Peptides against a protein of PDB entry 5NXQ. Designs and how they scored, part 77

Target 1, 114 residues: chain A of PDB entry 5NXQ
Amino acid sequence: EIQIPVSMAAEEEYLRSKVLSELLTDTLENDGEMYGNENEVLAALNGAYDKALLRLFASACSDQNVEKALSLAHELKQDRALTAAVKISERAELPSLVKKINNIREARYEQQLK

## One batch from the design tools (peptide; made by RFdiffusion4, then SolubleMPNN)

Design b2_p18_4_s4 (from b2_p18_4, 10 letters changed)
Fold by OpenDDE base, seed 4:
Structure b2_p18_4_s4 (fold): chain B 114 residues (1-114), chain A 18 residues (1-18)
Amino acid sequence: as target 1 above (114 residues)
Amino acid sequence: MPSEEELFAFMDEVTAEL
């Protein structure tokens, strides 16, 4: 049995979730066909996507690769996922990363209010 | 700083609701 490293498994999951999320989003935007559950499916896919991305984020934090971690944080879609990233950064004792992720959150809040 | 294993365990806890 081939043991796949956790980081490789996380990358595969992230890429798969990213592709599915993008395809579904494009379909909803272009075809406009609502069968009643598309928003629920999209929410579930976005949740899985962010969860997969946060695994990569935690790995980057463990490696003390702040720049990679920050890059991954910018790819997170949900505010609650950014909150999770802050908590992970705090646990990893990376205060500079905490500040930068909070800046991302604040910027998104301001955009939503416009 | 926590070990990678500890950090991943914490991540799993934090992301349980996602």
Scores: peptide ipSAE 0.540, ipTM 0.939, DockQ to the pose 0.850
Fold by OpenDDE base, seed 3:
Structure b2_p18_4_s4 (fold): chain B 114 residues (1-114), chain A 18 residues (1-18)
Amino acid sequence: as target 1 above (114 residues)
Amino acid sequence: MPSEEELFAFMDEVTAEL
């Protein structure tokens, strides 16, 4: 059995989750079909997407690749995922990254108020 | 700096609700 590197597996999962989320969204927009569980499915997909990204994020933190970690954090969708990224950064002893991710969160809050 | 294993374990903990 070929052992896939954790980072590659995480990237594949991320891409899969991203594609599925986009496909589902497009399908709902184009077909207008309502099955009654679309919101739940979308929430689950978004959760899986962010979780996959956070795996990559943790890997980047472990490698002390702050630039890569920050780039990944920008791709996170949910605020709770950004919160998780902050906690991971704190655990990884990367205070500069913590600050930058908090800036992302603040920027999103300001955009929502607009 | 925690080990990679420790960091991933922590990640799993903080992302359990996602």
Scores: peptide ipSAE 0.540, ipTM 0.939, DockQ to the pose 0.831
Fold by OpenDDE base, seed 2:
Structure b2_p18_4_s4 (fold): chain B 114 residues (1-114), chain A 18 residues (1-18)
Amino acid sequence: as target 1 above (114 residues)
Amino acid sequence: MPSEEELFAFMDEVTAEL
């Protein structure tokens, strides 16, 4: 069996999850119909999406591509995913990235409080 | 800095609940 590089697998998973999440979101926005389980489906998709994105994030950190890592962090949806990104950045010994991601978290938190 | 493998393992650990 051909082993796919981890980064490529992560990218595929991310793109797949992103597309599914966007399609579902678009469907709900366009149709305006709720069946009662859409929120659960969205939550599951968002979880998978963030997890896949974090794999890309870790890859970027490993490559010491801070700008790419930061860009990916901006695409994370859940706060817990941002927290994970911080932890990964810490482990990768990228303190500047840690600070920048924490700024993202703080900004989002402030937005939620308004 | 950890190896890519180590970093990915750590990532898996911190994202286990996602």
Scores: peptide ipSAE 0.543, ipTM 0.939, DockQ to the pose 0.862
Fold by OpenDDE base, seed 1:
Formats: sequence, structure tokens, C-alpha cells
Structure b2_p18_4_s4 (fold): chain B 114 residues (1-114), chain A 18 residues (1-18)
Amino acid sequence: as target 1 above (114 residues)
Amino acid sequence: MPSEEELFAFMDEVTAEL
């Protein structure tokens, strides 16, 4: 069995999930038709996407690369994924990153209210 | 600061619900 580094495996899964999520989103936006399971598929894809992204995020935190970690956090889709990123940042002892990610969360909350 | 392995293990725990 070929051992692939965690970051490399995460990048592959992220890219795969990103492409599939974008394709499905575009299809739904363009066709406007629901066949019954598209929302479930999209939710599953988004979950996998965020999970893969968080692996890259953890790697960046381990490297103490705050700028890379923050850039990755901006790409997270779900609020619960941002919450996970905050917890990872806390565990990594990166308080500046914690604050910046919380700012992302607050900004998204404000956008949802408008 | 935790080791890379410890951080990855923690990440797996935190993301288990996703």
C-alpha cells in the first residue's frame, strides 16, 4: 500500500469535492429543477469538501502558517466547519487566527440577516 | 504547541460530525 502524506491526500479530496460541488451547484442554479436527492447529495459533498479543507487547515496550523490557514478558512462553506477551524486554531495555540476566523463567522451572520 | 500528529488526531475528533 502506498502511503500518501496526509496533506496530499487532503488536497486531492478537496479538489475532487470542490469540482463536484461546483458542478452540482451550477446545474441546480441553471436548470432550477429538483429530482428529489440533489440537496442530500450537495450536503454530503459540502461536508466532504469542508472536512478535506480542514485537514489542509490543520496542516497549515501545524506549520504555523497563519496566512495560509486563514485563506483556507475563507473557503469553508458551513458555519460548523468554521467552528471546527476555531477549535483547531485554539489547540494549535494561534489566538490571532481564532480572532480572524470568528470575524469571518460574524460577517457571514450579518450577511444572512440582510 | 501540540505535535503535528496530535493536532491531526484532534482535527479528526473535531470533524467527525462533518
Scores: peptide ipSAE 0.540, ipTM 0.939, DockQ to the pose 0.880

Design b2_p18_5_s1 (from b2_p18_5 with Y3L E12K L18R)
Fold by OpenDDE base, seed 1:
Structure b2_p18_5_s1 (fold): chain B 114 residues (1-114), chain A 18 residues (1-18)
Amino acid sequence: as target 1 above (114 residues)
Amino acid sequence: SELEELVEELSKEIEEKR
């Protein structure tokens, strides 16, 4: 089997997941319902989306591209994905990035309280 | 790589929590 570079595979997965997630989200917001399992499908798509982003995030960390990594972190949807990004940043020994991602998470918590 | 391995581990955790 031909192996595709991790970064390329991750980008493809990200793009597919992003498009499908956005399409489904927009459809549900406008039409309300589809087949009765919309929330489960959306959750699965969001999971795949974040996992793909985390691969890109890790790649950016490996490249010591903190600004790119931070930009990618802002695109993460789930809190558990942000937590994962923090762990990756810690392993990459990028404490400034850890702090910035924690700021993102805190900001989202505050928004949820309002 | 080390980070790639960590991503795979964390990705599995995300999937299991669904």
Scores: peptide ipSAE 0.550, ipTM 0.923, DockQ to the pose 0.111
Fold by OpenDDE base, seed 4:
Structure b2_p18_5_s1 (fold): chain B 114 residues (1-114), chain A 18 residues (1-18)
Amino acid sequence: as target 1 above (114 residues)
Amino acid sequence: SELEELVEELSKEIEEKR
């Protein structure tokens, strides 16, 4: 069996999870209420989305592509995913990226306090 | 790779916290 490159698999998973997350979000915001466990479904989709992004993020870090990595970090939804991105950046020895991602986290904290 | 392995670990942690 042909092994699919990690980057390709990650990209496919990201796109899939992104579409599903957006569709569900749009449904809740524009088409009315969902019944059942909509919040749990959203959480699961967001989790899958962020996991896929983290794989892409790590790939960018491996390529020493800080700009791409930072762009991907901005797309992360959950704070815990940003924390994971910081840890990946630290392991990749990219301190400038660490700082920039922490700035993203701080900015989001400020927004939540409003 | 080292980073790929780390991602898998962190991804599992994220899943466990849900």
Scores: peptide ipSAE 0.548, ipTM 0.923, DockQ to the pose 0.111
Fold by OpenDDE base, seed 5:
Structure b2_p18_5_s1 (fold): chain B 114 residues (1-114), chain A 18 residues (1-18)
Amino acid sequence: as target 1 above (114 residues)
Amino acid sequence: SELEELVEELSKEIEEKR
């Protein structure tokens, strides 16, 4: 079987996860249907979504594409995913990106406190 | 790559904490 490059596979997974997450969100918000496991399904989808983004993020870091990496970090949903992005940035020796992602985290904390 | 391996490690950690 043909092996797909990691970056391409990550992009595909991101798109699929994004579509599914949006579909479920729209269904819950617009149709109001409850099946009893929506939160669990959403958590799973969000996890898959962020994991896919982190793969893209690491690829951007490897390419030294700081602007793309930062844009991807903004799309991350979970705080733990942002923490992961910081660690990846540190390993990639991109201190400016580390600072910018920490700013994203701090901003989200402030919004959450309101 | 090193970063790819780190992503896989961190992704597993995220999944385990869910």
Scores: peptide ipSAE 0.551, ipTM 0.923, DockQ to the pose 0.112
Fold by OpenDDE base, seed 2:
Structure b2_p18_5_s1 (fold): chain B 114 residues (1-114), chain A 18 residues (1-18)
Amino acid sequence: as target 1 above (114 residues)
Amino acid sequence: SELEELVEELSKEIEEKR
């Protein structure tokens, strides 16, 4: 069996989770259907989505592709995922990226308060 | 890699907090 590189596997996982998340989101937004479990399903999908993104993010960091890493960070949905991205950036010794991701997190906090 | 290991750790933490 052919071993798939971690980065490629991560991209596949990301794309799959993204499609499912978007599909469910679009369905709820367009149809407004509530069956009682949508929030739980979304939470699960968002978790999988962010975890997949974090793998891609780490790969970008390892490649020292700061711009790609930052772009990926913007796609993260959960605050805890952004926090994780900060920790990854710190470990990767990318202080500029740390600052930029913290700015993203702060901006989202401000949006939630308004 | 070091970063990959960290991602796995953090991913577990995210899952545990659900």
Scores: peptide ipSAE 0.550, ipTM 0.923, DockQ to the pose 0.112

Design b2_p18_5_s2 (from b2_p18_5 with Y3L E12K L18K)
Fold by OpenDDE base, seed 1:
Formats: sequence, structure tokens, C-alpha cells
Structure b2_p18_5_s2 (fold): chain B 114 residues (1-114), chain A 18 residues (1-18)
Amino acid sequence: as target 1 above (114 residues)
Amino acid sequence: SELEELVEELSKEIEEKK
């Protein structure tokens, strides 16, 4: 059996989850349609999306590619996922990345207050 | 939680590659 690299598998999962998440989000925000379980579906899709990104993020950290890791962190949707990224960065001993991700979190908190 | 377990898994992988 053909072995698929973890990074490639993660990218496939990310792209799939991203497409579905964006499609649902756009539908709810732009069309205003309600089916009764939109929030549950969206949460599940966002969760899968962030998990896929975190796998890519961890791979970038392993490669000591801070720039790529930071770019991926900006794509994370949930605050809990950013927290996860911070923990991963700490384990990877990348303090500069930790600081930059915390800045992302702070910026999002400020936006929510507006 | 599932996310916390993923963090631990990924962290372990990072540690192993260091």
C-alpha cells in the first residue's frame, strides 16, 4: 500500500474542510437561510478545519519554518486553536512565534469588543 | 478534549524530531 506523507494528508484535509466551512459560512451570512442545525454543522466544520491547520502548523514548527507557521496561524478560526498553536510553539521552543501568535489573539479580542 | 489530545500528539511528534 502507498504511504501518504503526513503533511500531504493534512493539506488535503485542510483544503476540504476549508472549502466546506467557507461555503456554509457564506450561505448563512449572505442568503440568510436557516435549516435548524447550521451552528452545529459550522462548529464541526470549523473544528475539523482548525485541526487540519494545526497539523500543518506543527509540521512547519518541526521544520523550524517560523514564517510558514505564522502564516498558518493567521488562518486559524477558533481562539482555542490559537491557544493550541501557542502550546505547540512552546514545545517547539520558538518563543518569537509564541509572541506573534499571542498578538493575533489579542487583536481578535479587541475586534470582538467593537 | 479531542483538541487537547491532538496538541499532545503533535507536541510529542515535535519532541521526537528534535
Scores: peptide ipSAE 0.364, ipTM 0.875, DockQ to the pose 0.759
Fold by OpenDDE base, seed 3:
Structure b2_p18_5_s2 (fold): chain B 114 residues (1-114), chain A 18 residues (1-18)
Amino acid sequence: as target 1 above (114 residues)
Amino acid sequence: SELEELVEELSKEIEEKK
């Protein structure tokens, strides 16, 4: 079996998860179709999406590419995924990135309160 | 949780690459 580099595999999974999420959203918005489990499907897709992103994020951290890591963190959807990114950043010994990701979390909290 | 396991996995990979 062909071995694919981790970063490439993560990118593929990210793109797949992203496309599936977008397709489902478009279908619901444009066609008005009801499947009966939309919320559960979306939650599962978001989870897979964030997990794929976190793999890319970890790779960026390993490369000490803080800017790329931060950009990826902005794409994370779930708060629990941002928390995971913080933990990964801490393990990578990137305190500046930790602070910036926490700023993202705080900003989202403030938006939710509005 | 699954996410916690992923964090541990990825953190381990980062440490190994240091």
Scores: peptide ipSAE 0.366, ipTM 0.874, DockQ to the pose 0.772
Fold by OpenDDE base, seed 4:
Structure b2_p18_5_s2 (fold): chain B 114 residues (1-114), chain A 18 residues (1-18)
Amino acid sequence: as target 1 above (114 residues)
Amino acid sequence: SELEELVEELSKEIEEKK
């Protein structure tokens, strides 16, 4: 059995999930047709996408690369994924990153209220 | 690592909440 490094596997999964999520989104926006299951499929893809991103995010935190971690956090789609990123940041003892991610969460919350 | 274990735990939680 060939073992793939965690960082490499995470990058591959992220890229795959990102492509699939974007393809589905573009299709829905272009065609405008709904069959009743697209939202569930999109949610599943977004979940996998965020999971892959969080692995990359954790790796960046491990490297103490706050700027890279923050950039990755901006790419997260779900609020619960941002919450996970905060918890990871806390565990990594990166308080500045915690604050910045919470700012992202607050901004998105305000946008939803508009 | 500790971070990897946390990511796995939290990622699993995210999946379960869908």
Scores: peptide ipSAE 0.267, ipTM 0.807, DockQ to the pose 0.112
Fold by OpenDDE base, seed 5:
Structure b2_p18_5_s2 (fold): chain B 114 residues (1-114), chain A 18 residues (1-18)
Amino acid sequence: as target 1 above (114 residues)
Amino acid sequence: SELEELVEELSKEIEEKK
């Protein structure tokens, strides 16, 4: 049996989750169907998406690739996922990345307040 | 939570590579 490297597997999962999230979003916006659980389904898909991204993020941190890690953090959708990224960065002993991700969180809070 | 478990898992992997 062929073993796929963790980083490649994470990339595949990210792409799959991203496609599913986009398909659901398009369906809700264009088909007009309402079943009563669309938001819950979307949240679940977003959760899977962020988890996949966090795996990639952790890999980037492990490689000490701060720029790649930061770019991945920008793609995270949920605030709780950004918090997770901060915790991972702390464990990776990357204080500069911690600060930058916290700046992302603060920026999003500012946008939500408008 | 699942997310917290993932953080712990990924953090462990990072620590092991140090």
Scores: peptide ipSAE 0.367, ipTM 0.875, DockQ to the pose 0.768

Design b2_p18_5_s3 (from b2_p18_5 with Y3L E16K L18K)
Fold by OpenDDE base, seed 5:
Parts: C-alpha cells; structure tokens; sequence
Structure b2_p18_5_s3 (fold): chain B 114 residues (1-114), chain A 18 residues (1-18)
C-alpha cells in the first residue's frame, strides 16, 4: 500500500475542506436556507478547514519556513485557530512568528469593532 | 477539545524533529 506523506495528505485535506466550505457559502448566499442548521454546518466545515491548515502550518514551522507559516496563518478563519497557531509557533521556538500572528489577531479584532 | 488535541499532536511532532 502506498503511503502518502503527511504534508501531501494535509494539502489534500485542506483543498477538500476549502472546496466544501466555498460550496456551502455559495449555497447559503444564492439558494437560501435548506435545513435550518446551515450555520452549524458552516462552522463545522470552517473547523475542518482550519485544522487542515494548521497541519500545513505545523509542517512549515518544522521546516523553519516562517514566511510560508505566516501566509498560512493569514488563511485561518477562526480566532481560536490563530491561537492554536501561536501555541504551535511557541513550541517551534519561533518568537518572531508568534509576534506576527498576534498582530494578525489584533488586526482582526480591530476590524470587528468597526 | 479537538483543536487542543491537534495542537498537542502537532507540537509533539515538531519537538521530535528538533
């Protein structure tokens, strides 16, 4: 049996989750409510999406690729996922990345206050 | 939570590669 590298598997999971999230978003915007639980479904899909991204993020941190890690962090949707990215960065001993991700969080908070 | 478990899992993997 062929074993797929973790990084490749994570990429595939990310792409799959991204497509599903986009499809659901389009459906909600254009076709209206279907079952009355669309927000919960969307949240679940976003969770899966962020988890997939975090796997890629961790891989980038392991490679000491701060720029790639930061770009992935920008793609995270949930604040709790950014917090997770900070924790991973701390474990990876990348203080510069920690600061940059915290800046992302602060920027999003400011946008939400408007 | 599932996310916390994932963080711990990924963190452990990073530590192993150091």
Amino acid sequence: as target 1 above (114 residues)
Amino acid sequence: SELEELVEELSEEIEKKK
Scores: peptide ipSAE 0.374, ipTM 0.877, DockQ to the pose 0.722
Fold by OpenDDE base, seed 4:
Structure b2_p18_5_s3 (fold): chain B 114 residues (1-114), chain A 18 residues (1-18)
Amino acid sequence: as target 1 above (114 residues)
Amino acid sequence: SELEELVEELSEEIEKKK
């Protein structure tokens, strides 16, 4: 059995999930048709996408690369994924990153209220 | 690593809440 390094596997999964999520989104925006299951498929893809991103995010935190971690956090789609990123940041003892991610969450919350 | 274990745990939680 061939073992793939965690960082490489995470990058591969992220890229795959990102492409699939974008393809589905573009299709829905272009066609405008709904069959009743697209939202569930999109949610599943977004979940996988965020999971892959969080792996990369954790790796960046491990490297103490706050700027890279923050950039990755901006790419997260779900609020629960941002919450996970905060928890990871806390465990990594990166308080500045915690604050910045919470700012992202607050900004998105305000946008939803508009 | 500790971070990898945490990511896995949190990722599973995210998946379960879908």
Scores: peptide ipSAE 0.274, ipTM 0.816, DockQ to the pose 0.112
Fold by OpenDDE base, seed 3:
Structure b2_p18_5_s3 (fold): chain B 114 residues (1-114), chain A 18 residues (1-18)
Amino acid sequence: as target 1 above (114 residues)
Amino acid sequence: SELEELVEELSEEIEKKK
């Protein structure tokens, strides 16, 4: 079996998850179809999406590419995924990135309170 | 959780690359 580099595999999974999430959203918004399990499907897709992003994020951290890592963190959907990104950043010894990701979390918390 | 396991996996990979 052909083995694909981790970064490429992560990118593929990210794109797949993103496309599926968008397609489902578009279908529900445009066609008004109800499948009965939309929320569960979306939750699962978001989870897969964030996990794929985190793999890319970790790769960026390994490359010491803080700007790329931060950009990827902004694309994370779930708060628990941001928390995961913080933990990864800490392990990568990137305190500036930790701070910036925490700022993202705080900003989202403030938005939810409005 | 699955996410926690992923974090640990990715963290270990980062440590190996240091």
Scores: peptide ipSAE 0.372, ipTM 0.876, DockQ to the pose 0.767
Fold by OpenDDE base, seed 1:
Parts: C-alpha cells; sequence; structure tokens
Structure b2_p18_5_s3 (fold): chain B 114 residues (1-114), chain A 18 residues (1-18)
C-alpha cells in the first residue's frame, strides 16, 4: 500500500468532515427537518472535523508556524477541541499561541452568555 | 477519551520532532 503523508491525510479528512458538518448544520438550522438522530450525527461529524483540524494544528506547531496554527484554532468548533489545542501548544512550547487560543475560548464564552 | 488519546499522540509527535 502507498504510504500517504500525515499532513495530506489530515487535510483530506478535514475537508471531508467540514463539508458534511456544514451541510448537516445548514440543513437543520434552515429547513427544520427532524429525522430522529440529527444531534448524534452532528456531534460525530463535528468531532471528526475537530480531530482532523487538530492534526493539522499539531503539524503547524511542529513547524513553529504560529500564525497558521492560530488560523486553524479559529476554525475549531468544540470547546474541548480548543482545550486540546492549548495542551498541544504547551507541549510545543508556544506560550504566545496558548494565550491567543485562550482568548478565543473566552470570546466564545462571552458570546454564549448573550 | 478518544480525543484525549489523540492529544497525547500528537503531543508525543511534537516532542519527538523537537
Amino acid sequence: as target 1 above (114 residues)
Amino acid sequence: SELEELVEELSEEIEKKK
């Protein structure tokens, strides 16, 4: 079997998960259709999406590309994924990135309170 | 959890490349 680079595999997974997640989200929010398992499917898709992003994020951290890593962090959907990104950033010894990701988390918390 | 395991895996990869 042909060995696929981790970065390529992660990007493919990200794109696939992103498309499906956005499609489902838009359908549920705009059409109001109920099939009985929408929340479970959405959670699974969002989880896969964030995991794919985290792989890309880790790669960016390894490359010491803080700007790329931060851009990817903004695309994360779940709070638990942002927490994961913080932990990865700490391991990568990128304190400026840690601070910026925590700012993202705080901003989202404030938005949820409104 | 699966996510926690992924974080640990990715963290180890980062440490390996440092």
Scores: peptide ipSAE 0.367, ipTM 0.876, DockQ to the pose 0.754

Design b2_p18_5_s4 (from b2_p18_5 with Y3L S11G E12K L18K)
Fold by OpenDDE base, seed 1:
Structure b2_p18_5_s4 (fold): chain B 114 residues (1-114), chain A 18 residues (1-18)
Amino acid sequence: as target 1 above (114 residues)
Amino acid sequence: SELEELVEELGKEIEEKK
């Protein structure tokens, strides 16, 4: 098996997952067609997308690049993924990043209540 | 690395719980 750097693998997976997720989302929002499995496919794509982002996020944390890490956290879609980012930040001993990610979560909660 | 291992653990929860 060919081994490639984790960061490169994560970037490739992120880009692929992002494109597919956006295409499916746009199709569902604009066409309104239902074929029976769109929600399952979307959930799977979003899961893969967030997992790929978390790998990039962890890499940024390892590099002590807090600004890049925060930027990546803003791109996370699922609340569970944001929670994961908090745990990663805690393990990386970046308390300022923890606080900022929690602010993202709180902001999204407020938007959902509208 | 420690963070990579954590990501893999958390990633499993995100993908397998659905």
Scores: peptide ipSAE 0.567, ipTM 0.923, DockQ to the pose 0.111
Fold by OpenDDE base, seed 3:
Structure b2_p18_5_s4 (fold): chain B 114 residues (1-114), chain A 18 residues (1-18)
Amino acid sequence: as target 1 above (114 residues)
Amino acid sequence: SELEELVEELGKEIEEKK
């Protein structure tokens, strides 16, 4: 059995989840068709996508690469995933990153009010 | 690592709620 490095596995899962999520989103936006459990499928894909991103995010934090970590945080879709990123940043003792991620959350909250 | 373990815990929580 071939053993895949954790980082490569995370990248593969991220890319796969990203592609599938984007394809489904594009289909729904373009065709306007919503039948059956498309929302459930999308939610599951987004969950897997964010989980994969969080693995990459934690890796960046371990490398003390705040800029890369922040860039990855911007790619997160779910608010609960951003919350998870904050917790990871706190554990990594990166208070500056915590502040910046909270700014992302606040910006999204304001956008939702529009 | 410590962060890897935390990610797995948080990730599992996220997926279980879906």
Scores: peptide ipSAE 0.567, ipTM 0.923, DockQ to the pose 0.112
Fold by OpenDDE base, seed 2:
Structure b2_p18_5_s4 (fold): chain B 114 residues (1-114), chain A 18 residues (1-18)
Amino acid sequence: as target 1 above (114 residues)
Amino acid sequence: SELEELVEELGKEIEEKK
């Protein structure tokens, strides 16, 4: 039996979730097909996507790779996922990363208010 | 690791709520 490193597994899940999310989004936007459950499916896919990203994010934090962690945080879609990233950063004792992620959150809040 | 465990916890919350 082959044991796959957590980081590699996370990469695979991220790619899978990203592809599925993008495919669904593209289908809805370009083909205009609606079957009644697309929003629910999309929400689920987005959740899985962010979860996968958080795994990569945590891995980057463990590696003390703040730059990579920050770039991954920018790819997160949901606000609660950003909140999760902040919590992970706090646990990893990376205060500079905490500040930068909070800036991302604030920027998105401002965008929503406009 | 500690962070991996935290991710699983937080990820579970995200998946369960939405």
Scores: peptide ipSAE 0.568, ipTM 0.924, DockQ to the pose 0.112
Fold by OpenDDE base, seed 4:
Structure b2_p18_5_s4 (fold): chain B 114 residues (1-114), chain A 18 residues (1-18)
Amino acid sequence: as target 1 above (114 residues)
Amino acid sequence: SELEELVEELGKEIEEKK
């Protein structure tokens, strides 16, 4: 059996999930085709996408690469994923990153209120 | 690693609720 490094596997999953999520989103926005389950499929894809990003995020945290970790956090879509990123940052003992991610969450909350 | 295990745990929660 071929052993694939965790970082490579995570990156592959991220890229795949990102492409599929973008394709579905574009199709729904441009074609307007509704078969009844598109939103459910999109939610599942977004979940897989964020999970893949969190793996990359944790890898960046392990490398003590705060800049890379922060850039990845900005790519997260779901609030629950940002919450997960905060928890990972806390476990990695990166308080500066925790603060910056919480700022992202607060900014998104404000956008939702508008 | 510890962080990898945490990611898997949190990732499962994200997928289950969506």
Scores: peptide ipSAE 0.568, ipTM 0.924, DockQ to the pose 0.110

Design b2_p18_6_s1 (from b2_p18_6, 7 letters changed)
Fold by OpenDDE base, seed 5:
Structure b2_p18_6_s1 (fold): chain B 114 residues (1-114), chain A 18 residues (1-18)
Amino acid sequence: as target 1 above (114 residues)
Amino acid sequence: SAEWDEFADELADEIIHK
């Protein structure tokens, strides 16, 4: 029996979650409400999406691939996911990455305040 | 979120420290 490596599985989950999230978003924006629990469904999908990304992020940090890790961090949707990424970066002893992720967070906060 | 902190720690322990 073939078992898919964790990193590859994470990539697949990321892609799947990304597609589903985009489809749901498009449906809500263009076709209106679906089942009355759209916000809950969207939150669940976004959670799965970020979780998949964080797995990839952790893998990138493990490989000391800061550029890849940073690129993945930019794709994270939820602030709490960025917080998780910071924690992972700290554990990976990548202070430069921590600073860059915090910059992402600050930029998003500034955007929300406008 | 405490849940995400736990998740991050779990991933760090499983991936980075192995």
Scores: peptide ipSAE 0.179, ipTM 0.813, DockQ to the pose 0.930
Fold by OpenDDE base, seed 4:
Structure b2_p18_6_s1 (fold): chain B 114 residues (1-114), chain A 18 residues (1-18)
Amino acid sequence: as target 1 above (114 residues)
Amino acid sequence: SAEWDEFADELADEIIHK
């Protein structure tokens, strides 16, 4: 069996989850139809999406690629995923990235208050 | 790095299952 590199597998899962999440979100927002478990499905998709992103994020951090890592962090949807990204950044000894991710979190908190 | 993958997986699992 051909072993696909983890980063490539993560990228594929990310893209798949992203597309599905976007499609579901658009359906709910534009069509306004919800028949039961759409929110649960969306939550599951978001989880898988963020999980895939975190793998990519960790890879970027391991490469000390702060710009790529930051770009990926902006794509994270859940606050707990941003928290995980902070932990990864701390482990990678990237304090500047830690600050930038915390800024993202703070900005989202402010948006939620409005 | 395998270590980074494992670390990311651990954190990712927390997100999904908590």
Scores: peptide ipSAE 0.264, ipTM 0.857, DockQ to the pose 0.115
Fold by OpenDDE base, seed 2:
Structure b2_p18_6_s1 (fold): chain B 114 residues (1-114), chain A 18 residues (1-18)
Amino acid sequence: as target 1 above (114 residues)
Amino acid sequence: SAEWDEFADELADEIIHK
């Protein structure tokens, strides 16, 4: 039996969730299709997407790969996911990464206010 | 690291279930 490393499994889940989320989003935005439950499905997909990313993020932090971690953080969709990323960064004792992620959060807050 | 995976899972669960 083939054993798949956790990191690879996480990447697979990330890609799957990303594709599904993008497809649904594109359908809603470009085709204007309404099925009544699309928002619920989208929320679920976004949750799964961010969850997968956080696993990758944690792995990157574990490897002390700050650049990769930061790139992954930019891909997170939900604010609470960014908060989680900050917690992971703090645990990894990467204060520079913490600051950069907080900057991402602040930027998104400002965009929401405009 | 198993510890990192567990920590990530805990935080991820909070995102999904809260």
Scores: peptide ipSAE 0.260, ipTM 0.856, DockQ to the pose 0.115
Fold by OpenDDE base, seed 1:
Structure b2_p18_6_s1 (fold): chain B 114 residues (1-114), chain A 18 residues (1-18)
Amino acid sequence: as target 1 above (114 residues)
Amino acid sequence: SAEWDEFADELADEIIHK
C-alpha cells in the first residue's frame, strides 16, 4: 500500500469533500427537497469535510500560523467541529485564536436565531 | 507532528462517529 503524507491526504480529502458537499448543497437549494438518503449523504460529506479541515487546522496551529488557522476555522461547517477547533487551539496555547473561534460560534448562533 | 496528527484524528473521529 502506498503511504501518502498526512498533509496531502488531508488536502485531498478536503478538496473532494468540499466539492461534493457544495454540489449536493446547491442541489438541495435549487431543486428543493430530496428523497432517499441524500440527507445522510450530505451529513457524511460534511463530517468528512470538517474532519479534513481539522487536520489542516491542527497543522496550522502546530506551525503557530494563527491567521491560517483562523481562516480554516471559518470554513468549518458544524458547530461540533468549531468546538474541536477550540480544543486544538487550547492545546496549542493560542488564547487569541480560542477567542476568535468562539466569536465565530457566537455569530453563527445569532444567525440561527433569526 | 505525529502527536498533533493523533490529537486531531481523535477529535475528528468524534465528529464523524458521534
Scores: peptide ipSAE 0.263, ipTM 0.857, DockQ to the pose 0.115

